Peptides against a protein of PDB entry 8YVU. Designs and how they scored, part 175

Target 1, 39 residues: chain A of PDB entry 8YVU
Amino acid sequence: PQLCYILDAILFLYGIVLTLLYCRLKIQVRKAAITSYEK
Target 2, 160 residues: chain B of PDB entry 8YVU
Amino acid sequence: TWLTVLKKEQEFLGVTQILTAMICLCFGTVVCSVLDISHIEGDIFSSFKAGYPFWGAIFFSISGMLSIISERRNATYLVRGSLGANTASSIAGGTGITILIINLKKSLAYIHIHSCQKFFETKCFMASFSTEIVVMMLFLTILGLGSAVSLTICGAGEEL

## One batch from the design tools (peptide; made by RFdiffusion4, then SolubleMPNN)

Design b2_p25_8_s1 (from b2_p25_8, 19 letters changed)
Fold by OpenDDE base, seed 5:
Structure b2_p25_8_s1 (fold): chain B 39 residues (1-39), chain C 160 residues (1-160), chain D 39 residues (1-39), chain A 25 residues (1-25)
Amino acid sequence: as target 1 above (39 residues)
Amino acid sequence: as target 2 above (160 residues)
Amino acid sequence: as target 1 above (39 residues)
Amino acid sequence: MEESFEFLLQLALNYISRLLKLLNS
């Protein structure tokens, strides 16, 4: 049970970091698409 | 620039394989030193009896090291060697997952049959401990397999 | 303890899916950058 | 055993640092 809680903490942190990075990358893709459409 | 990024990704995947291998070896060594697996009744530690933490870790370690060396030296023979090692590691990872799933099923069945309500009983404690370690090793093996497959695809793409 | 194992499975699956999506999105951003440089 | 643990810890820290750099790129 203790190992499970440690793993949960690591996976949760990893999930949060990946979500933030995915959101940033998605915003960049959208900005690039808008800039390409205006040209 | 793109080749440099791909090389950095390959090194990262190689490091992931080495780390996975070291963690598996550490868990295997700890379990073998603390528990006499040969005297444990049942198939709770079937993955350990099969020696998976040892041979699997060796395959992943070799694959990771070859991937790092191949990236650093940029030699054609090392790229082919890394591709072969990653392919072998992928096969080993698939076999390891199968062994770990079988072990997990046996451990869960043991817990269910013996109605392990008392966690502090030696048999139930060992079964629960085995289940936890097997789950961790399963996650690590899946991660290692993913890295090995990714490196295999990248290496195959460079040869074409 | 059972809830911990279920959470581990969900978080692990989420981590794998996000990693794959992030890789795909990163490849798309790189392709878009290359296409914009060729114009 | 302590030296091996320190080596593993350093390897893990380097891995995390590289991961963070890849995530920020």
Scores: peptide ipSAE 0.390, ipTM 0.769, DockQ to the pose 0.039
Fold by OpenDDE base, seed 4:
Structure b2_p25_8_s1 (fold): chain B 39 residues (1-39), chain C 160 residues (1-160), chain D 39 residues (1-39), chain A 25 residues (1-25)
Amino acid sequence: as target 1 above (39 residues)
Amino acid sequence: as target 2 above (160 residues)
Amino acid sequence: as target 1 above (39 residues)
Amino acid sequence: MEESFEFLLQLALNYISRLLKLLNS
């Protein structure tokens, strides 16, 4: 049970980090798309 | 191209592979040191009994190191060696995944059969612990395999 | 305790999906960067 | 052996640095 909570914490942290990275990449893609549209 | 991207990230993938291998080795060492797997009823630690954390870690470590060295020295023989090592690591990773899945199935089956409502019971605790460790190892093995496969594809793309 | 295992499974699946999406987005960002450079 | 450990440490540091850069970009 304690190990499950530790695993949950690790996976949760991993999920948060990946979500942040995903959001940043998505913003970059949007910026790139806008720049491409303006050219 | 995606190959050029993989080539640029080759060192990163190699480091990731080494790190994954080291973590797997650490888990294997800890489990083998703390638990006498031979006396545990059932095959809840079959992956550890098979020694996967050790030989898998060795393969991944060698593959990662060779990949990094090959990238840094840019020598043809090292690139070929890295390709071979990555291929071997990919095979090892696939085998490891299979072993871990089998272990996971056995552990889950044990939990199901005994209806482990009381997680404080030694057998249920061990099965749960095994399940957790196997899941972690499986994740690490998938990451290692992904790295090894990526490096293999990158090496093959160099058309040596 | 059973909820922990369920949470682990969900978080694990989420991590895998996010990793795949991250890889796809990374490829898209790179393609967009190349397109922006060519213009 | 010491040189190999230093090499591995440098690789780990580079890995962390790259991760941080990825987190910041």
Scores: peptide ipSAE 0.368, ipTM 0.772, DockQ to the pose 0.035; fails the geometry check
Fold by OpenDDE base, seed 2:
Structure b2_p25_8_s1 (fold): chain B 39 residues (1-39), chain C 160 residues (1-160), chain D 39 residues (1-39), chain A 25 residues (1-25)
Amino acid sequence: as target 1 above (39 residues)
Amino acid sequence: as target 2 above (160 residues)
Amino acid sequence: as target 1 above (39 residues)
Amino acid sequence: MEESFEFLLQLALNYISRLLKLLNS
């Protein structure tokens, strides 16, 4: 049971970090696409 | 750039906020229906006693709905209203997180004090159940707060 | 305890999905960067 | 309440559809 709560915390933190990274990466892809379109 | 991304996902954020609110409301109603919180010793359900699942759900629901309506109609007055609602929801979410953390600490302390090795004891079971629900609500509240803050930033960016 | 395990499963699934999406986006960014370098 | 639920359901479906499109991109 205690391990479950610890795992929840770790997975939650991982989810937040991945979400932020995904957002940053998505922005980079969009910027790259815009730059390619302007060329 | 971030503002543009957030604007495109504003409806999504609003839906997420509403969903979070509904889930919180459901948990609150279920807990209140199944458990008589008033007869439970200690502050294991302090967040429920404070009525957070109810008022928090209302604030998040209103904020989410206003955000969706604001995005669809693109009216200036709706944008301002959404900004205000999201700001209020952000404050409510922050308060909710604080309450939930306090409740979680009390629940954990209770579990440690009673050396709840046997989950079949009623008090230990209640404390464990409270801890589980509080953790779930905490995650949902953090998600809701993140959505509300994001929507607030988007709304503020549109007014500038 | 059971709710904790359910939450773990959901968070784990979410983490896997996000990781896959992140990898796909990262590949796209790399491809875009290579294409931009060749121009 | 039913209309509100249908609206929420539609929003959820639209959300899922967008997610799926993002996953397929």
Scores: peptide ipSAE 0.367, ipTM 0.775, DockQ to the pose 0.035; fails the geometry check
Fold by OpenDDE base, seed 1:
Structure b2_p25_8_s1 (fold): chain B 39 residues (1-39), chain C 160 residues (1-160), chain D 39 residues (1-39), chain A 25 residues (1-25)
Amino acid sequence: as target 1 above (39 residues)
Amino acid sequence: as target 2 above (160 residues)
Amino acid sequence: as target 1 above (39 residues)
Amino acid sequence: MEESFEFLLQLALNYISRLLKLLNS
């Protein structure tokens, strides 16, 4: 049971990090698209 | 386009493969140090008895190292060697997944047969621990296989 | 303990999906950057 | 053995560094 909870914590942390990275990338893509539209 | 992306991430994939191999090796050594697998009844640790964490880690480590060296030196002979090693690692990973699934089934069957209501019973604790370790090893093996296959595709694309 | 394993499976699947989406977004960002450089 | 370990450690550090750069970009 303790190992399962440790794995959950690691996977959860990994998921949060990936989500943050994904959000940052999505914002960058949107900013790039807006800049391209204004040109 | 996908091949180009894989080529750019080849070093990353190689490092990931090496890390996965090291983690697998660490789990293997920890289990062997803490538990006397030879005296454990049943096939709860069948993957460990087969030595999978060790030989699998070796294959993935060699494949990852060769991939990184091949990328850094950009030599044709190293690319071919890396392709061969990654192919071998992919096969080893597939075999490892099969072994781990079989082990997982045996562990779950053991838990079901003994009707483990009391977690503190030694047999039930060992079966639960085995299941947890096998699941972790399965995830690591899937990651290693994914990296090895990706590197194999990348290497094959460079030869074409 | 069963809930822990279910959570592990869900988090693992989520991690794989996010990784794939992240790769797709990264490719899109790179394509946008190349197009901007050619203009 | 020590040299191999140092090499692996350096690879791991490089991996972490690249990961951090990706996180900051």
Scores: peptide ipSAE 0.372, ipTM 0.768, DockQ to the pose 0.036

Design b2_p25_8_s2 (from b2_p25_8, 19 letters changed)
Fold by OpenDDE base, seed 4:
Structure b2_p25_8_s2 (fold): chain B 39 residues (1-39), chain C 160 residues (1-160), chain D 39 residues (1-39), chain A 25 residues (1-25)
Amino acid sequence: as target 1 above (39 residues)
Amino acid sequence: as target 2 above (160 residues)
Amino acid sequence: as target 1 above (39 residues)
Amino acid sequence: MQEAFDFLIALALLYISLLLEKLNS
């Protein structure tokens, strides 16, 4: 049971971090696309 | 600008909001169907007793739908309606978070009081179940609130 | 305990999906960067 | 419940489609 809760916490944190990274990466892709369009 | 990004993602945010709302509603209905919350001792299901999963889900769903419709039809009245709905959903989400936090605290306190080493005991199981569901709902509510706020900002930016 | 495992499964699935999405996005960023470098 | 589930699936598919569209853009 304790392992389950620990795993939940780790997975939850991982999910949050991945979401943030995904958002950042998405922003970077958009910025790169805009920069490429301006050139 | 951030507003432009939010505008492009408005439909996505709306869908996410609706999905979050539906998941919350599903959890609420499941919990209400499986458990007689009224007969459970303690306030471990205070959020459910308050009906948050239902009214919160409704608000988020309406907000998301209005946001999608507003974006698709590009009508000024729909934009205003979406803004209003998103604002209402944001308020509802904030209230929901508060209720869920209170519920979580009560549930955790219950677990601590009963020294729930044996999760097979009905009381400990219920408390643990409550905490898990509340945490999940809290997460969903935060996501919903984030989407609603984002949509609100987007809508406000369109009105300016 | 069963709910914890269910939650773990959901979070795990979510994590996998996010990881895949992140990888796809990362590949897109790399492709965009390469294309920008060739221009 | 089935209708709600179908609606949920439809929304999920819509979400995935939008996500794919964003990935392809």
Scores: peptide ipSAE 0.427, ipTM 0.769, DockQ to the pose 0.034
Fold by OpenDDE base, seed 3:
Structure b2_p25_8_s2 (fold): chain B 39 residues (1-39), chain C 160 residues (1-160), chain D 39 residues (1-39), chain A 25 residues (1-25)
Amino acid sequence: as target 1 above (39 residues)
Amino acid sequence: as target 2 above (160 residues)
Amino acid sequence: as target 1 above (39 residues)
Amino acid sequence: MQEAFDFLIALALLYISLLLEKLNS
C-alpha cells in the first residue's frame, strides 16, 4: 500500500512535467508554422 | 542531424536496458535469497519460479550491450546484430509482461480470498510483498520493452 | 488502497500516451525544421 | 525493502527524466 502511494506521487509528478513539456513543444510548433506561413 | 540524435539516443537506450536488466537481476537474487520460493504456498511468485528475472535480464543486458557496441564501432554487421538482439529483447519483454500480469492477478486474488485484515500474518505479508515486487518488475519490464522497441526502430532506420 | 492501484494504472497509461504524443510532436518539429532548411 | 523500492522508483524517475530531456533537445 505504501508503494502504491509513492508510485502515485511519482507518476503524478511525471505527468505534470510531461504536460508542461508537451505544451511548450506545441507552442513551438505553432510558432514555426506561423513563421513558415509568413514566408 | 536526426541520425546523430538517434545515435545519442541509442547509447542512452542501451544503458537503460542494461540498468533495467541489472535491477531485475538484483530483485530476483534478493527474492531468491530471502524467500524460499519452493516452500511458499500458492503461485504468488510464479514469475520468479519461471526464472523471468534471470532470462529477462540476460536478454535486456545483451540487447543493451550490442546497442552500445554497435554505436561505438559503427559497423554494419553490428547494427544488424543489435537489431536482432533488440527484437529478441522486445519479444522477451512482452512475454515477461504477460507472466508478471498473471502473477499479479494470482497475488491479488490470494489477498482477496484470505481477507488479509491481519497484515502480520506471514502469508498475507508474503502476498503483499510479492504484489509490490511484481508491480515494480512490471514497470521495469515496460521501460525495458520501450527502450528495446525504440532501439529496434532506430536500427531499422539505419539499414534503410 | 484499491483506489490507489486504479490511480496508478490511469497515471501510467496517461504517461505512456503523453510520451508517445511528445515523440510524435518532436518528430514533426524536426521534419518541419529540415524542410525549412532545404528551402 | 522500503529503501530498495524507493531507490528503484528514484531510478525510474531519473530514467524518465533523461528520456524527456533527450526528447526535448
Scores: peptide ipSAE 0.492, ipTM 0.796, DockQ to the pose 0.043; fails the geometry check
Fold by OpenDDE base, seed 1:
Structure b2_p25_8_s2 (fold): chain B 39 residues (1-39), chain C 160 residues (1-160), chain D 39 residues (1-39), chain A 25 residues (1-25)
Amino acid sequence: as target 1 above (39 residues)
Amino acid sequence: as target 2 above (160 residues)
Amino acid sequence: as target 1 above (39 residues)
Amino acid sequence: MQEAFDFLIALALLYISLLLEKLNS
């Protein structure tokens, strides 16, 4: 049972970090698309 | 640069805040419907007795809605209103985290004192269930607070 | 304990979905960068 | 992701509408 709660905390933190990284990557894709349209 | 990123994600943060509020409200409603908290002995459900899932969800919902409306209408008066609501939601989130931590400590202490080796004991099951729900609510409250603080920073940046 | 395992399953599924989306987005960024270099 | 975001916005608007209806009641 204690291992389950520790796993929940790790997975939750991982989910937050992945969400932030995904948002950053999405912004990069949008910037790349805009730069490609201006050429 | 960070303020610009936060401004672009303001609507997303507002939606996340509303979603967090709805989930908190759903959990509160389910717990109140399944369990008669008034008849449960001890402080295992102290956060629910304080009504945190309800008033916290209301504050987060209002803050998120105001943030979305402010972004869509792009009116100065709505920006100030959203900033005020997000600040209030941030305070509510901080208070909620404190209440949930206290509840978690009490629940863990209860489990330790009663040496809940038998899962089938009603008291041990209720304490375990309460601990699990409080942990989930704590995570949701942290997410809501993060969204509210981010929206507050965005709103403050627009006023400067 | 059962709720903990359910939460672990949901968080794990969420982590897998985000990882797949991140990989797809990373591939899109790479393709966009290659296309920008060839013009 | 944009479709999911649109769905979340729609849910938020629905919730606002329900809240307004409750306040007018």
Scores: peptide ipSAE 0.425, ipTM 0.764, DockQ to the pose 0.057
Fold by OpenDDE base, seed 5:
Structure b2_p25_8_s2 (fold): chain B 39 residues (1-39), chain C 160 residues (1-160), chain D 39 residues (1-39), chain A 25 residues (1-25)
Amino acid sequence: as target 1 above (39 residues)
Amino acid sequence: as target 2 above (160 residues)
Amino acid sequence: as target 1 above (39 residues)
Amino acid sequence: MQEAFDFLIALALLYISLLLEKLNS
């Protein structure tokens, strides 16, 4: 049971980090697309 | 385009807050219906005794709804209202996290002291159940706080 | 304990999905960067 | 209790679905 709770915490943190990274990456893709469109 | 992205993000964050609020309300309702918290000895359910699942859920739901309404109507007065509500929800979320951490510590201490290896004992079962519920509520509160803070930052950026 | 395992399963699935989406987005960023460099 | 858990799982799945939709956009 302790291992399960630790795993939950790790997976939860991982999910948050991945979500943030995905958002950042999506913003980068959009910026790159805009820059490409202006050229 | 950037404003459109932010608006879509705001709606998503608002929905996340509402969902978190609904889950918290459901947990609160279930616990109150199944357990007579007032008669439970100790502070294992201190977060529930404080009514956090209810008032916290109300704050998050209001914040989420205001964020969605603000995005849809695109009115300046709604943006300010949403910013205020999100700030209040962020404060409430922080307070809720603190309460839940304290409750979690008490529950874990209880389990440790009584060496609750046998989950069939009523007291140990209740302590274990409380711990599980508190952990879930803690995760939900962190998600709600993250969304509220994000919405607050977005709203503050629109006012500048 | 049962709730913990259910949560682990949900979080694990979420993590896998996010990882796949992140990989797809990363590939898109790379393609956009290459296209921008060729212009 | 099981029904409450099922409801929570359903809500979590809904949340994940919304996240996935956002990520896929």
Scores: peptide ipSAE 0.479, ipTM 0.781, DockQ to the pose 0.044; fails the geometry check

Design b2_p25_8_s3 (from b2_p25_8, 19 letters changed)
Fold by OpenDDE base, seed 5:
Structure b2_p25_8_s3 (fold): chain B 39 residues (1-39), chain C 160 residues (1-160), chain D 39 residues (1-39), chain A 25 residues (1-25)
Amino acid sequence: as target 1 above (39 residues)
Amino acid sequence: as target 2 above (160 residues)
Amino acid sequence: as target 1 above (39 residues)
Amino acid sequence: MEEAFNFLIALVLFYISLLLDLLNS
């Protein structure tokens, strides 16, 4: 049971980090698309 | 195009928020169905007594649905509505986390006071069950809050 | 304990889906960067 | 109490149906 709770915490943290990285990458892509459209 | 990918990402976040809300609603429904919370002594189920799984699920579901609809229709009024709903869902999520933490502390305190070595004792079983459900609800609420905040930031960035 | 395993399964599935989406987004960013560099 | 429970189950099922429709759209 302790291992299950630890795994939940790790998977949860991983999900949050991936979501944040995905959002950052999405913002970067949007900025790159805007700069390419202005050129 | 990148815009199409971004739209799919917003849909994914919206779907995640709706799924989280549905899971919370299911847990709330199951707990209310199996346990007569009104007759349980103590504040072990304070979050359920406050109806958080229900109103929280409604807020997250509305926010997620509005986000998906806004992305699909690409209308300015829907974008503003989605931003407002996501902001409201973020506030609701923060309040929910606070309530769940308080409930978790009370449940843990109950377990410590009664020295619950006998898991099969009704009171100790209920306290342990409450703790497990509250932890799950806390994780789901944090996920919902993360999605709502992310959608709020993305929506605010589109209005600027 | 059974609820913990169910949560692990959901979080694991979520992590896989996010990873696939992140990989697709990263590939698109790389393609956009290459096309902008050739211009 | 039993009627309220049945109503709650019906609401949950309706919401799941809406979610499935949204996912299929």
Scores: peptide ipSAE 0.473, ipTM 0.804, DockQ to the pose 0.032; fails the geometry check
Fold by OpenDDE base, seed 2:
Structure b2_p25_8_s3 (fold): chain B 39 residues (1-39), chain C 160 residues (1-160), chain D 39 residues (1-39), chain A 25 residues (1-25)
Amino acid sequence: as target 1 above (39 residues)
Amino acid sequence: as target 2 above (160 residues)
Amino acid sequence: as target 1 above (39 residues)
Amino acid sequence: MEEAFNFLIALVLFYISLLLDLLNS
């Protein structure tokens, strides 16, 4: 049971980090698309 | 700048692979030190009996190290070596997943057959513990395989 | 204990899906950058 | 064991550094 909770914590942290990275990447894609449209 | 980002991602994947390998080695060592797997009835620890945590971790560690070294030195021969190592690690990871799934099925079958409703029974506790460890190793192996495959794709892209 | 395993499965699936989405988004960023450089 | 532990710590620190660089990019 304790190992399961530790795994949950690790997976949760991993999910948060990936979500943040995904959001940043999505913002970059949007900025790139806007810049491409202005040219 | 984009190449620098890709290189940083490759290093990250390599480090992740090495970390996964180290965790697998740690789990393998702990299980082997605490449990006498040879005296446990059944194939609940079949993955450990096969030595997967050890040889799999070695393959992943070598692959990760080669990937990091290849990225740092930017030598063509190192890129090819890393690609080969990552491919080998991917195969090892796939084999490991198969072994772990088989072990998990055996462990679950054991729990079902013995009607392990009481957690404090020694046999049921061992079976449940085995299941938990196998699941953790399965997740780690999948993560390692994902990193190895990603590194393989990145390496192949650099060669083309 | 059952809830812990279910949570592990959900978090694991979430991690895989996010990884795939991140890869797809990264490919899109690359394509956008290449298109911007060709203009 | 100490060398292995130091190597592990170095790897973890390197990993954290890479994560921070990725977060700052």
Scores: peptide ipSAE 0.453, ipTM 0.794, DockQ to the pose 0.035; fails the geometry check
Fold by OpenDDE base, seed 4:
Structure b2_p25_8_s3 (fold): chain B 39 residues (1-39), chain C 160 residues (1-160), chain D 39 residues (1-39), chain A 25 residues (1-25)
Amino acid sequence: as target 1 above (39 residues)
Amino acid sequence: as target 2 above (160 residues)
Amino acid sequence: as target 1 above (39 residues)
Amino acid sequence: MEEAFNFLIALVLFYISLLLDLLNS
């Protein structure tokens, strides 16, 4: 059970990091799309 | 700037591979040191018996190192070497995933057969521990494979 | 312990999905950057 | 073992630094 909780913590952290990266990347894509639309 | 970003991404992927490899190696070493796998009945630790944590870690480490070195030195021979190493690491990762899945199935089957309601039973504990470690290694292997494949694609793109 | 395993499975699946989405989004950003560079 | 551990720590720190750089980009 302790290892399971450790794994959960690692996976949770990984998920948070990926979510943040995804959000940033999504914002970049949106900015790129807006810039492309203005040209 | 774009090349710099790509270089940073490649370096990051290389570091991720090395880190994944080191974690896998650490887990492999710990399991081999704490558990006498040879005396454990069944194939609960089949991935460890196959030595995957070791050779897989070596492949990922080499791939990551070569990727970092190739990116830093910008030498054509290093780029090719990195591409080759990443390809080898990708193959190793795929093989490792297969081994780990087989191990996971065996571990889960063992847990099911023994109806492990009592976690404190040595056999059930070992099977559960094995399952957890295998899942963790599987996750790490998938991450390593993803990074290796990504680096391979990036390297191939630079050669074209 | 069962909840921990369920959580591990969910987090693992989430991680895989996010990784795939991140890869797709990264490819899109790269394509957008190339298109912006050609203009 | 200590050297390997130190190298591992250095790699982790480098990884964190890269993550921070990516986060700042």
Scores: peptide ipSAE 0.465, ipTM 0.798, DockQ to the pose 0.037; fails the geometry check
Fold by OpenDDE base, seed 1:
Structure b2_p25_8_s3 (fold): chain B 39 residues (1-39), chain C 160 residues (1-160), chain D 39 residues (1-39), chain A 25 residues (1-25)
Amino acid sequence: as target 1 above (39 residues)
Amino acid sequence: as target 2 above (160 residues)
Amino acid sequence: as target 1 above (39 residues)
Amino acid sequence: MEEAFNFLIALVLFYISLLLDLLNS
C-alpha cells in the first residue's frame, strides 16, 4: 500500500510536468503557425 | 493540419475533464449514500460537507461539454463560452485542491493521533476511507484542472 | 489499498496518452520549424 | 444537508446563467 501511494505521487508529478510541457509546446506550435502565416 | 491536431487535443482534454467530473460525482454519490456525513463529527469529510464532489463535478462537466461542443461547431460564441467555462472550472479546481489538501491533512492527523492500527475500528476506518477518497479526488481534481487550463489556453489562443 | 491501484492505473494511462500526444506535437513543431527555415 | 443541497442547486443555476451570458455576448 505504501508503494502504491508513492507510485501515485510519481505518476501525478509526471502528469503535471507532461501537461505543462504539452501546453508550452502547443503555444510554440501556434506561434510558429502565426509567424508562418504572416510571411 | 496543425489545427486538426489541436482540435483532436481539445476534444481529448474535454473528454478527460468530463470523465474526471463523472468519477468525482460517482465518488461523491457513493460516499453520501454509504455515510451520513452530517452526523460525522470532525472535519474528516470537510470536502464532502462543502459539497465539492458535486459542484466541482458540475463545473468540470459543463466546461468539458462546452469545450467539445465548441470544438465541433467551431463557432466564435461557443469558443468564448467554453473559455469562460474552462476559466471558471480552473478557479473551482484550484479552490477544490485547497479544500482537499486541508481535508487530507486533517484526516492524516487524525489517523496519526489515534494510532489507527485497527483498520476495522469505525473512526479509523472512516478516517482511512476519507483519506483514500480525498487522495483520489485530489488527483482527479488536478487532472480536471490541467484539462481546464489547457482548454483555456487553447481557447484564448483561438481568440487572439 | 485497492483505490490507490485503480488511481495508479488511471494515472499511468493518462501519462502514456500525454506522452504520445507530446511526441506527436514535438514532431509537428520540428516539421514546422524546418518548413519555416526553408522559406 | 438540505441547505447544502439548495446551495449546490443555486451554484449550478448561477453557473448556467454565467454560461448563457457568455454565449449571448
Scores: peptide ipSAE 0.429, ipTM 0.805, DockQ to the pose 0.019

